# Designs tried in a protein design run: peptides against a protein of PDB entry 7BDX. Part 113

Target 1, 212 residues: chain A of PDB entry 7BDX
Amino acid sequence: EMGAAACTLLWGVSSSEEVVKAILGGDKALKFFSITGQTMESFVKSLDGDVQELDSDESQFVFALAGIVTNVAAIACGREFLVNSSRVLLDTILQLLGDLKPGQCTKLKVLMLMSLYNVSINLKGLKYISESPGFIPLLWWLLSDPDAEVCLHVLRLVQSVVLEPEVFSKSASEFRSSLPLQRILAMSKSRNPRLQTAAQELLEDLRTLEHN

## One batch from the design tools (peptide; made by RFdiffusion4, then SolubleMPNN)

Design b2_p15_3_s2 (from b2_p15_3, 4 letters changed)
Fold by OpenDDE base, seed 2:
Structure b2_p15_3_s2 (fold): chain B 212 residues (1-212), chain C 212 residues (1-212), chain A 15 residues (1-15)
Amino acid sequence: as target 1 above (212 residues)
Amino acid sequence: as target 1 above (212 residues)
Amino acid sequence: SPLPVLPPLRTLPSL
C-alpha cells in the first residue's frame, strides 16, 4: 500500500514541468528509471495470460510508474533524458506492449502508448522507437485491441511516424504493404468521436503521402 | 527497492512549497499521512531493541516518509493540515520518539524531531504537542541520547516551548522541577559548535524567565 | 502542410 501511495503522489506532482526538472536534476534519476522498467516487466510477467488488470496495490504502483514516465516524456528535457540515458526503459515499454494480449492491462497499455507518443515528439525519440525491431507489426498488433483508448493512442503514434518524412521514408514499403486499412476505415466510422477523428485524420495524411 | 526510490524522489521534490500545496490539494493527502504513520510504527516495531539503523530499503523508505512530513510541516498550510487533519501522525511521531532507545535510529529521530519543531512554529501545533501526555519526560529521555544532532533538535524544541509564554506557563512547574540542568550545562561546553550555541541560548532564555 | 504534431500528453492519477 505505502509504495503505491507514494508513487501515486509522485505521479500527480510530476505533471509539473518544474517537478520533472527536479527529478532529472538529482543523482537518482538514472537508477529510478532503470528500476521502473524492471518493475513493470516483473508485473507483466506475473500476470497469467487470462488475468485482467487487478484493482491491486501492484497494479496501482505500476500505473503510477507509467504515469511518471509519461509526464517526464511530456517535457522537452525529459524526452532528451529518456532518449539519451534511459533507452532500456523505452525498449521495455515496446516489449511489454507486445507481450500483453488484446484487452489485457488496458490502462497500462494506454499509459505506455502515451509515453511513447510523447517520446515521438522528439525526432531523435521517434527515430529510436520506429527503428526498433518489429515496431510496425507491433503497431498493428496493438490496433487489434478491442479498447477504443488503446486504438486511439496507437493511431496517434502512427500519425507521428507518418507526419515525419525522415522516418516514414525508411519504412514506407513495409508500412504500406502491412497497413490494416480496413481496421482504420472501421475506426473512422466509430461512435467514439475521438477515435473517429484520429482515424479520419490519419486516412487524410496517408492520402496526402500517396499523392506526393 | 522501487518503493524506496519513489518515496526518495517524492522527498526531494517536497522541499518545494508548490509541491507541498499540490500534495495537500489532492484528495489523497489524508490517506497518505495515515498510512505513513502506520508504516513508521511498523518499522520501529520490527526493530529488535539492539538493532541499529540498517542500510536497507525499509530504512530508506521510512527516512523518506519522515522527510516528507518534515517538508510538509515547513510550510504554513502544511502545518495547518497536520495540526487539524493528521493529529494521529503527530501522536505516532511522539510515541516512536519515546519507543526508540538512545543511539537507536538516529537519522529517523532527527527527522521526526525536525518535523515536530516545524509543527511547533504554529501556536496551535505547539499547544497540541506540548499538551501530549508525557511530553516533558520525553524531551529529557531524548536529551539522554549520545548523538549530538538528536540533542540539538531536542534543545530547539525545548526552546520553542520556553519562548511561548502561553505554553510554558501551563507546564512551568513540571519543567523547572525535572529540567536536566547538568546535561544542558554539559552541552553548553560541547565541542560541537551548533550544540554548544543551542544549549547556551536555552540557558540564557531560562535565566530570563526566572527573572520575569 | 503536414498538420502540427499534437501537444504532449499529461497524465494524472484517476480520482
Scores: peptide ipSAE 0.206, ipTM 0.847, DockQ to the pose 0.111
Fold by OpenDDE base, seed 1:
Structure b2_p15_3_s2 (fold): chain B 212 residues (1-212), chain C 212 residues (1-212), chain A 15 residues (1-15)
Amino acid sequence: as target 1 above (212 residues)
Amino acid sequence: as target 1 above (212 residues)
Amino acid sequence: SPLPVLPPLRTLPSL
């Protein structure tokens, strides 16, 4: 309980850029983000058995951790820190997104995907995550999720890859050969307007790349 | 471990006034401070048996909680919040200070005393804590501590009481009858310059009150 | 690098 409450407060205040800078300026930042990955991994590994209630103190604690990572990655210096000093955490997030089944841990997936999207704003971060083994298959695995918010954040992450020629060129062949085009086309007709827009924009970007 | 890391980061960033305002502006503040008191009490109750290592994750977690309370109380709106909405936490801090033996949990005592001193800056806070049952005996109990920093923060808290006529007048008879004058005089000769100064200033304030 | 199509995402516990 107390850990979840403290971490939730830290999550809330981490929406401020100055708070993110203060977190990173301390000597405890490296240890915090190292343990964060381990804690998130431990939580996900514990899910294979019991239907953990999404509203448990443990779930809220892990949501707060994922929210903090997202908010840190929203700031330029936070992205630099994660990409330079907390790569294990990024690897953990990528791994956990792969280990989770469609429809499993939706809220956590959304937060993790938001963090990866924020990391992708940094060219070095985008390179790092996109060069992760199995990254392209992971994107398509995640795009099979029945949740519209999961799919939305996957599409945004895919768009970040597509819009960076230096990154996209490295994976272009694999990307084109495995692209779930029919799935993305179906999303462009979604009743969810955010998902619909994201799918349409991605399709437009892909068409532009085929003509160049 | 993770709870201690998160709470330690929250403690560090809570040194900012804007962070304190952000903590209090959230809907989670009341719950957080309610559980904080319970957590601190649970920790102190667990000390009666095992020599808990001062550097344990649990100790660090509780130190961070006490540090957060102190930093919240350093801000005007934080004092107002504590005095209006978290009186149980103030009562818990007073109780824990009474339950701890001389030389026991020095760092925690210092943090708790710092929080009470900050609360005492608010007239309503000063009234609230000084009207607590056993407050005057508690001050003298705490002044028996062998630690100079504990004694220093007790003297500062005593000074806050002495300097407020509306508060001091209510307890003046009890205060005068029980004042450990020889102990305070000994502290005015301490090799610790901060303790020496605080004891000297308090003695000067007390002399001024006897002439009025 | 092209500007990200979307601004950085921030989260709050109420979300």
Scores: peptide ipSAE 0.186, ipTM 0.848, DockQ to the pose 0.111
Fold by OpenDDE base, seed 5:
Structure b2_p15_3_s2 (fold): chain B 212 residues (1-212), chain C 212 residues (1-212), chain A 15 residues (1-15)
Amino acid sequence: as target 1 above (212 residues)
Amino acid sequence: as target 1 above (212 residues)
Amino acid sequence: SPLPVLPPLRTLPSL
């Protein structure tokens, strides 16, 4: 209980840029993010099947940790810190996204995808995550999720790759050969307006790249 | 480990007034401070004698909680919140200070005394804690501590009472009859300059009150 | 660096 309450307060205040700077300017940031990765990994490994008590103290604690990572990655100095000093955490997030089944831990999956999207705003961060082993297969695995928010955040991450020529050129052949075009086309007809827009924009970007 | 790390970061950022406002402006502040009191009480009750592993995760976690309370009480809106909405926490701190022996949990005792001192800056806070059952005997119990920092913070809290006529007048007879004058006189000769100064100032304030 | 297509995402415990 107390750990979840403290971590939730830290998550709430981490929405401020000045608080993120204060977290990172301390001598304990490295240890905190190291233990964060281990804690998230331990939680995912303890999950028996698709059953999640969303209201558990353990769930709330891990959601708060993922929320803090997201909010840190929302700030330029936070992205730089994660990419320079917390690569193991990024590797852990990528691994956990692969270990989770479609529909499993949806809220955690969304938070982790949001953190990776924020990291992808930095070219160095985008390069790091896109060059991770199995990244493209992982995107398609995640895009098979029945949850519209998961799919939305996957499409945003895909768009970050497609719109960066220096990154997209390295994987363009693999990307084109494995692209779940029918799935993206189906999403462009979604009743969820945010998912619909993200899928339409990505399809337009892909068409533009075929003409170049 | 992770709880202690998160709480330590929250402690560090709580030194900012804006962070204290953000903590208090959230819907979870009441629950957090309620659990804080329970956690501190549980820790003190689990202490077997005077042996404390100061470097334990549990110790660090409870120190961070006490540090957060201190930092909240350092801000005007934080004092108001504690006195209006977290009185149980103040009662718990007073109780724990009584349950701890001289020399036991010195670091925690210092943090709790600092929080009470900060609360005493508000007249409503000073009234609340000074009117608690056994408050004056508690001050003398704490002043018997061999630790100079504990004694320093006790003397500061005593000075807050003595310098407020509306509070001091209510307990002046009990205060005068139980005052450990020889102990305070000995502290006025301390080699610790902060303790020496605090004891000298209090002795001067007491002499001034005898002439009024 | 080019501006990101979308602004950074922030989260709150109430979201």
Scores: peptide ipSAE 0.180, ipTM 0.848, DockQ to the pose 0.110
Fold by OpenDDE base, seed 3:
Structure b2_p15_3_s2 (fold): chain B 212 residues (1-212), chain C 212 residues (1-212), chain A 15 residues (1-15)
Amino acid sequence: as target 1 above (212 residues)
Amino acid sequence: as target 1 above (212 residues)
Amino acid sequence: SPLPVLPPLRTLPSL
């Protein structure tokens, strides 16, 4: 209980750039982000295959942790810190996203995907995650999720890959061979306007890449 | 571990007035301060009589909680919140300060005393704590501590009482009858300059009160 | 670095 309350407060205030700078300016940041990954992993491992995210203190705690990572990654110096000093956390997030089944831990998946998107704003961060083993299969696995918010944040991450020629060129063959085009086309017709727009923009970006 | 790390970060950033305002502007503040008292109480109850503050994650967690309370109380709106909405926490701090033996949990005592001092800057806060049953005996119990930092923060709290005529007048008889004058005089001769100054100032304030 | 087409995402605890 107390940990969840403290993490929730920390999550809320981490929306401020100055708070993120203060977190990173301390000597405790490295340890915090190290054990964050371990805690998130322990939570996911405790989920018996069919259990939805329980509305529990443990779930709230893990959501707050994922939210803090996301908010740190929203700031330039936070991305620099994560990519330089907390790569194991990024690896853990990628692993957890792969270990979760479609429809399992939807809120956590969204937060983790938001964190990866924020990291991908940094070219070094985008390189790091895109060069991770199984990254492209992971994107398609996540895009199989029935949840529109999961799919939205996957599409945003895919767009970050597509829009960076230096990154896309390294994976272009695998990307083209495995692209779930029919799924993306279906999303471009979604009633969810955010998902619809993201899918449409990605399709336009892909068309642009095939004509250059 | 994770809770201690999160609380430590929250403690660090709570030194900012804007962060305190952000904490208090949320709907989670009340719950946080409620369970803070419970957590601190549980820690003190877990200490077998002769155990010093272990350098443990639990100790770090409780220190961070006490530090957060102190930093919240350092801000005007934070004092207002504590005195209006978290009186049980103040009662818990007073109780814990009474339950701890001389030399036991020195760091925690210092943080709790700092929080009470900050609360005492608000006249409503000073009234609340000074009207608590056993407050004056508690001050003298705490002043029996061999630790100079504990004694320093007790003297500062005593000074807050002495300098407020509306508060002091209600307890002046009990105060005068129980005042450990020899102990305060000994502190005014301390090699610790902070303790020496605080004791000297209090003695001057007391002399002023006896001549008015 | 290309300007991110979309701004960084910030999150807040749900009420």
Scores: peptide ipSAE 0.197, ipTM 0.848, DockQ to the pose 0.135

Design b2_p15_3_s3 (from b2_p15_3, 5 letters changed)
Fold by OpenDDE base, seed 2:
Structure b2_p15_3_s3 (fold): chain B 212 residues (1-212), chain C 212 residues (1-212), chain A 15 residues (1-15)
Amino acid sequence: as target 1 above (212 residues)
Amino acid sequence: as target 1 above (212 residues)
Amino acid sequence: SPLPVLPPLRTLPRL
């Protein structure tokens, strides 16, 4: 209870750039993000046996951790810190996104995808995550999720890759050969306006790359 | 571990007025401070049986909680919030300061005394804590502590009472009849400069009140 | 022209 409450307040205030700078300017940041990755991993591993209620203190705690990581990654100095000093955390997030089944831990998936998207704003971050083993298969695995918000954030991450020629050129062959085009086309007809727009924009960006 | 790390970061950023305002402006503040009091009480109750190592994660967690309360009380809106909406927490802090033996949990005592001192800057806060049952006996109990920093913060809290005529007049008879004058005089000769100064200033303030 | 990178995403605890 108290841990989840404290972490939730920390999440709320981490929406401020000055608070992110204060967190990173302390000597405790490195340890905090190390433990964060371990805690998130332990939580996901616990899901295979016990029906953890989605509204449990443990779930709220892990959501707050993922929210803090996302808010740190929203700031330029935070992205730099994560890419330079917390790569293990990024590796953990990628692994956990692969370990979770479609429809499982939707809120956590969304937060982790948002964190990866924010990291991808830094070219060094985008290079790091896109060069991770199995990254492209992971994107398609996540795009099989029935949740529209998960799919939306997958499409946004795909767009970050597609819009960076230096990154996309390295994986273009694998990307084009494995692209779930029918799934993305189905999303472009979604009743969810945000998902529809993101799928349409990605399809336009892909068409532009085929003609250039 | 992770709870203590999150709470420690929250403590660090709570040194900012804007962060305190953000914490209080949320809908979670009331619940957080309620659980804070309960957590601190549970920790102190656990000390009678198990030798909790002072450096334990649990100890660090409770220190961070007390630090957050202190930082909230350092700000005018935070004092108002505590006095209006978190009186149970203030009652808990007063109780815990009484339950702890001399030399026991020194760091926690200091933080709790600092929080009460900050609350006492608000006249409504000073009235509330000084009118609490057993407040004057509690001050003298705490002043028996062998720790110079505990004693220093007791003297500062006593000074807050002495310097407010409207508050002091209500308790002046009990205060004068129970005053551990020899103990305060001994502190005025301390090798600790901060303790020495605080004891001297209090003795001067008391002499001024006797001549008026 | 490179399309503008979408702004970073910020998250808040659900009320």
Scores: peptide ipSAE 0.136, ipTM 0.812, DockQ to the pose 0.121
Fold by OpenDDE base, seed 5:
Structure b2_p15_3_s3 (fold): chain B 212 residues (1-212), chain C 212 residues (1-212), chain A 15 residues (1-15)
Amino acid sequence: as target 1 above (212 residues)
Amino acid sequence: as target 1 above (212 residues)
Amino acid sequence: SPLPVLPPLRTLPRL
């Protein structure tokens, strides 16, 4: 209980840029983010195949950790820190997103995808995650999720790839050959307005790339 | 491990007034400080009579909790919160300071004494802690500690009592009858300059009160 | 059309 409460408070205050700078300015940041990855991995490995998000202290604790990572990645110096000094955490996030089934641990998936999206704002971060083995298949796996928020954040991450010519050119052949176009087209008709918009924007970006 | 790391980061960032305000502005503050007291109590109860501070995750976690309480009490709104809404935590801190033997858990004692000193800056806080059963005997018990930092923070807390006529008048008879004057005089000759100064100042304040 | 730069996402614990 106490650990989850403390971590949740830390998550809340990490929404401030100054708090992120304070976290990273201390000598404990490296250790903290190393253990964060291990803790999230241990949690995901403890889930039975059919178990949703547990309403437990452990679940709340892991959500807070993922929220902290997201908030750190929201800041320029935080992105630099993650990409330079905590790459194992990024690898862990990518791995865990692959290990989770559609509909499983939805809130955690969303938080992790938000963190990857924030990392993708940095060209170095986008290069790092997009060059990860199985990245393109992982995006399509995640896009098979029934949850609209999961799909929304996948589409945003895909858009970050598509909008960066230096990154997209390296995977353009794989991307075009595996693109779940019918799935994205279906999402452009979603009743969820955020998902609908994100899918429509991505379809416009893709059309622009096909004509150039 | 992860709980201790998260709590330690929270402690570090809680040195900022804005972070304290953010902690207290959330709906989770009451629960957090309630569990904090319970956690510190459980830790102290787990100590064998002769065991010093454990170099453990549990010890580090409890130190961070006590540090957070101290940092909250350093802020005006934090003192108000503790005195109005978390009195059980103050009771717990007083109890735990009584349960610990001289030389036992020194760092935790220092942190808890610092928190009480910070609370004593508020007249309402000083009234609350000084009206606690056994407060004066507790101060003298703590002043028997061989550690100079423990004694320093006890002397500062005693000074807060002595300098507030409204509080001191209520306990003046008990205070005068039980005052370990020889111990304080010995501390005024300490090689620790902070302890030496604090003891000298308190002796001056006491002399001023005897002449009035 | 200017590529919409989506702002970084921040998260808060649900109250």
Scores: peptide ipSAE 0.135, ipTM 0.811, DockQ to the pose 0.112
Fold by OpenDDE base, seed 1:
Structure b2_p15_3_s3 (fold): chain B 212 residues (1-212), chain C 212 residues (1-212), chain A 15 residues (1-15)
Amino acid sequence: as target 1 above (212 residues)
Amino acid sequence: as target 1 above (212 residues)
Amino acid sequence: SPLPVLPPLRTLPRL
């Protein structure tokens, strides 16, 4: 309970750039983000077979942790910190996104995908995550989720890769050969306007790349 | 571990006025400070007979909580919040200061005394704590501590009462009849310069009040 | 034209 309350407050205040700088300027940041990955991993491992109540104190605590990582990654110095000093946390987030089944822990998936998207704004971060083993298969695995918000954030992350020629060129053959085009086309016809827009934009970007 | 790390970061960033305002501006503040008192009380109750290692994760967590309260009380809106909406936390701090034996949990005592001193800067806060049952006996109990930092913060809190005629007049008879004058005089001769100064200033303030 | 990079996403605890 107390940990969840403290972490939730820290999540709320981490929306400020100055708070992110203060967190990272202290000697406790490395330890905090190291334990963050371990805590999220422990939580995901505890989900095996149990219908965890999404509103449990433990769930709220892990949501707050993922929210903090997202808010840190929203700031340039935070992205630099994550890519230079907390790569294990990024590896953990990628692993957990692979370990979670479609429809499982939707809110946590969304927060983790948002953090990866924010990291992808840094070219060094985008290179790091896109060069991760199984990254492209992971994108398609995540895009199989029935949740529109999960799929939306996957499409945004895919777009982040597609829009960087230096990154996309390294994976272009694998990307083209494995692209779930029919699924993305179906999403462009979604009743969810945010998902529809993201899928349409990605399809336009992909068409532009085929003509080059 | 993770809770202690999160709470320690929250403590560090709570040194900013803007962070204190952000904490208090959210809907989670009341819950956080309610659980804070309960957590500190549970920790103090767990000390009965056990030599708790001062560097335990639990100890660090409780120190961070007390530090957050102190930093909140350092800000005008934080003092107002504590006195209006978290009086139970102030009551808990006063209780815990009474329950702790001389020499027990020195660091926690110092943080709690610092928070009460900060609250005493608000006249409404000073009135509230000084009108608490057994407040004057509690001051003398705390002044019996062998730790110079505990005694220093007690003397500062005593001075905060003495310097407010409206507050002091209500307790002047009890104060004069119970004053451990010889102990304060001994502190004014301390080798600790901070304790020496605080004791000397308090003795000068007391002498000024006797001539009126 | 390069599509505008979507701004960084920030999150707040749900009330």
Scores: peptide ipSAE 0.138, ipTM 0.811, DockQ to the pose 0.112
Fold by OpenDDE base, seed 3:
Structure b2_p15_3_s3 (fold): chain B 212 residues (1-212), chain C 212 residues (1-212), chain A 15 residues (1-15)
Amino acid sequence: as target 1 above (212 residues)
Amino acid sequence: as target 1 above (212 residues)
Amino acid sequence: SPLPVLPPLRTLPRL
């Protein structure tokens, strides 16, 4: 309980750039982000056995951790820190996103996807993530999720890849050959306006890339 | 481990007034400070049985909690919050300071005493603390500590009481009758300059009160 | 046209 409460407060205050700078300016940041990944991994591994109540203190704790990572990644110095000093955490997030089944841990997936999206704003971060083994299959695995919010954040991450020619060119062949076009087209007809818009924009970006 | 790391980060960033305001501006502050007291109490109760390694994650966690309380109390809105909304935490801190033996949990005592001192800057806080049952005996119990830093913070808290006529007048008889004058005089001769100064100032304040 | 950099996403604990 107390750990979850403390972590939740830290999550809340990490929405400030100054707080992120303060976190990163200390000697404790490296350890914190190292064990963050381990904690998230342990949590996901525990789901295979126990019906973890989504409302558990442990769930809240892990959500707060994922929220902190997202908020750190929302800031330039935070992205730089993650890409330079916490690559293992990024690897862990990618792994966990792959380990989770469609519909499983929706809230955690959203937070992790948001963190990856934020990291993708940095070219170095985008390169690192997109060059991860199995990244393209992972995107499609995640896009098969029935949850519209998960899919929205996947589409945003896909768009970040598509919009960066240096990154997209390296994977363009695999990307085009595996693109779940029908799924994206279905999303462009979603009743969720945010999902609909994101899917439409991505389809437009993809069409532009096919004509160039 | 992760809880201690998160709490330590929260402690570090809580040194900022803006962060304290952010903590208190959320709906989670009440719960956090409620379970903070419970966690500290549980820790102190655990010391009767196990040689808790002072360097344990649990110790670090509790130190961070006490540090957060101190930092919150360092700010006007934080003092107001504690006195208005977290009185049980103040009661817990007073209790724990009484439950601990001289020389036991020195670092925690210092942090808790610092928090009480900070709260004492608010007249409402000072009244609340000083009107607590057994407060004067508690001060003398704490002043018997062999640790100079503990004694320093006790002397500061005593001075806060002495310097506030409205508060001091209520307990002046008990205070004067139980005053460990020889102990304070011994502290005024301490090799620790901070302790020496604090003891000298308190002796001067006491002399002034005897002449009025 | 420079694609509008989508603003970074911030998260807050939900009630």
Scores: peptide ipSAE 0.135, ipTM 0.812, DockQ to the pose 0.111

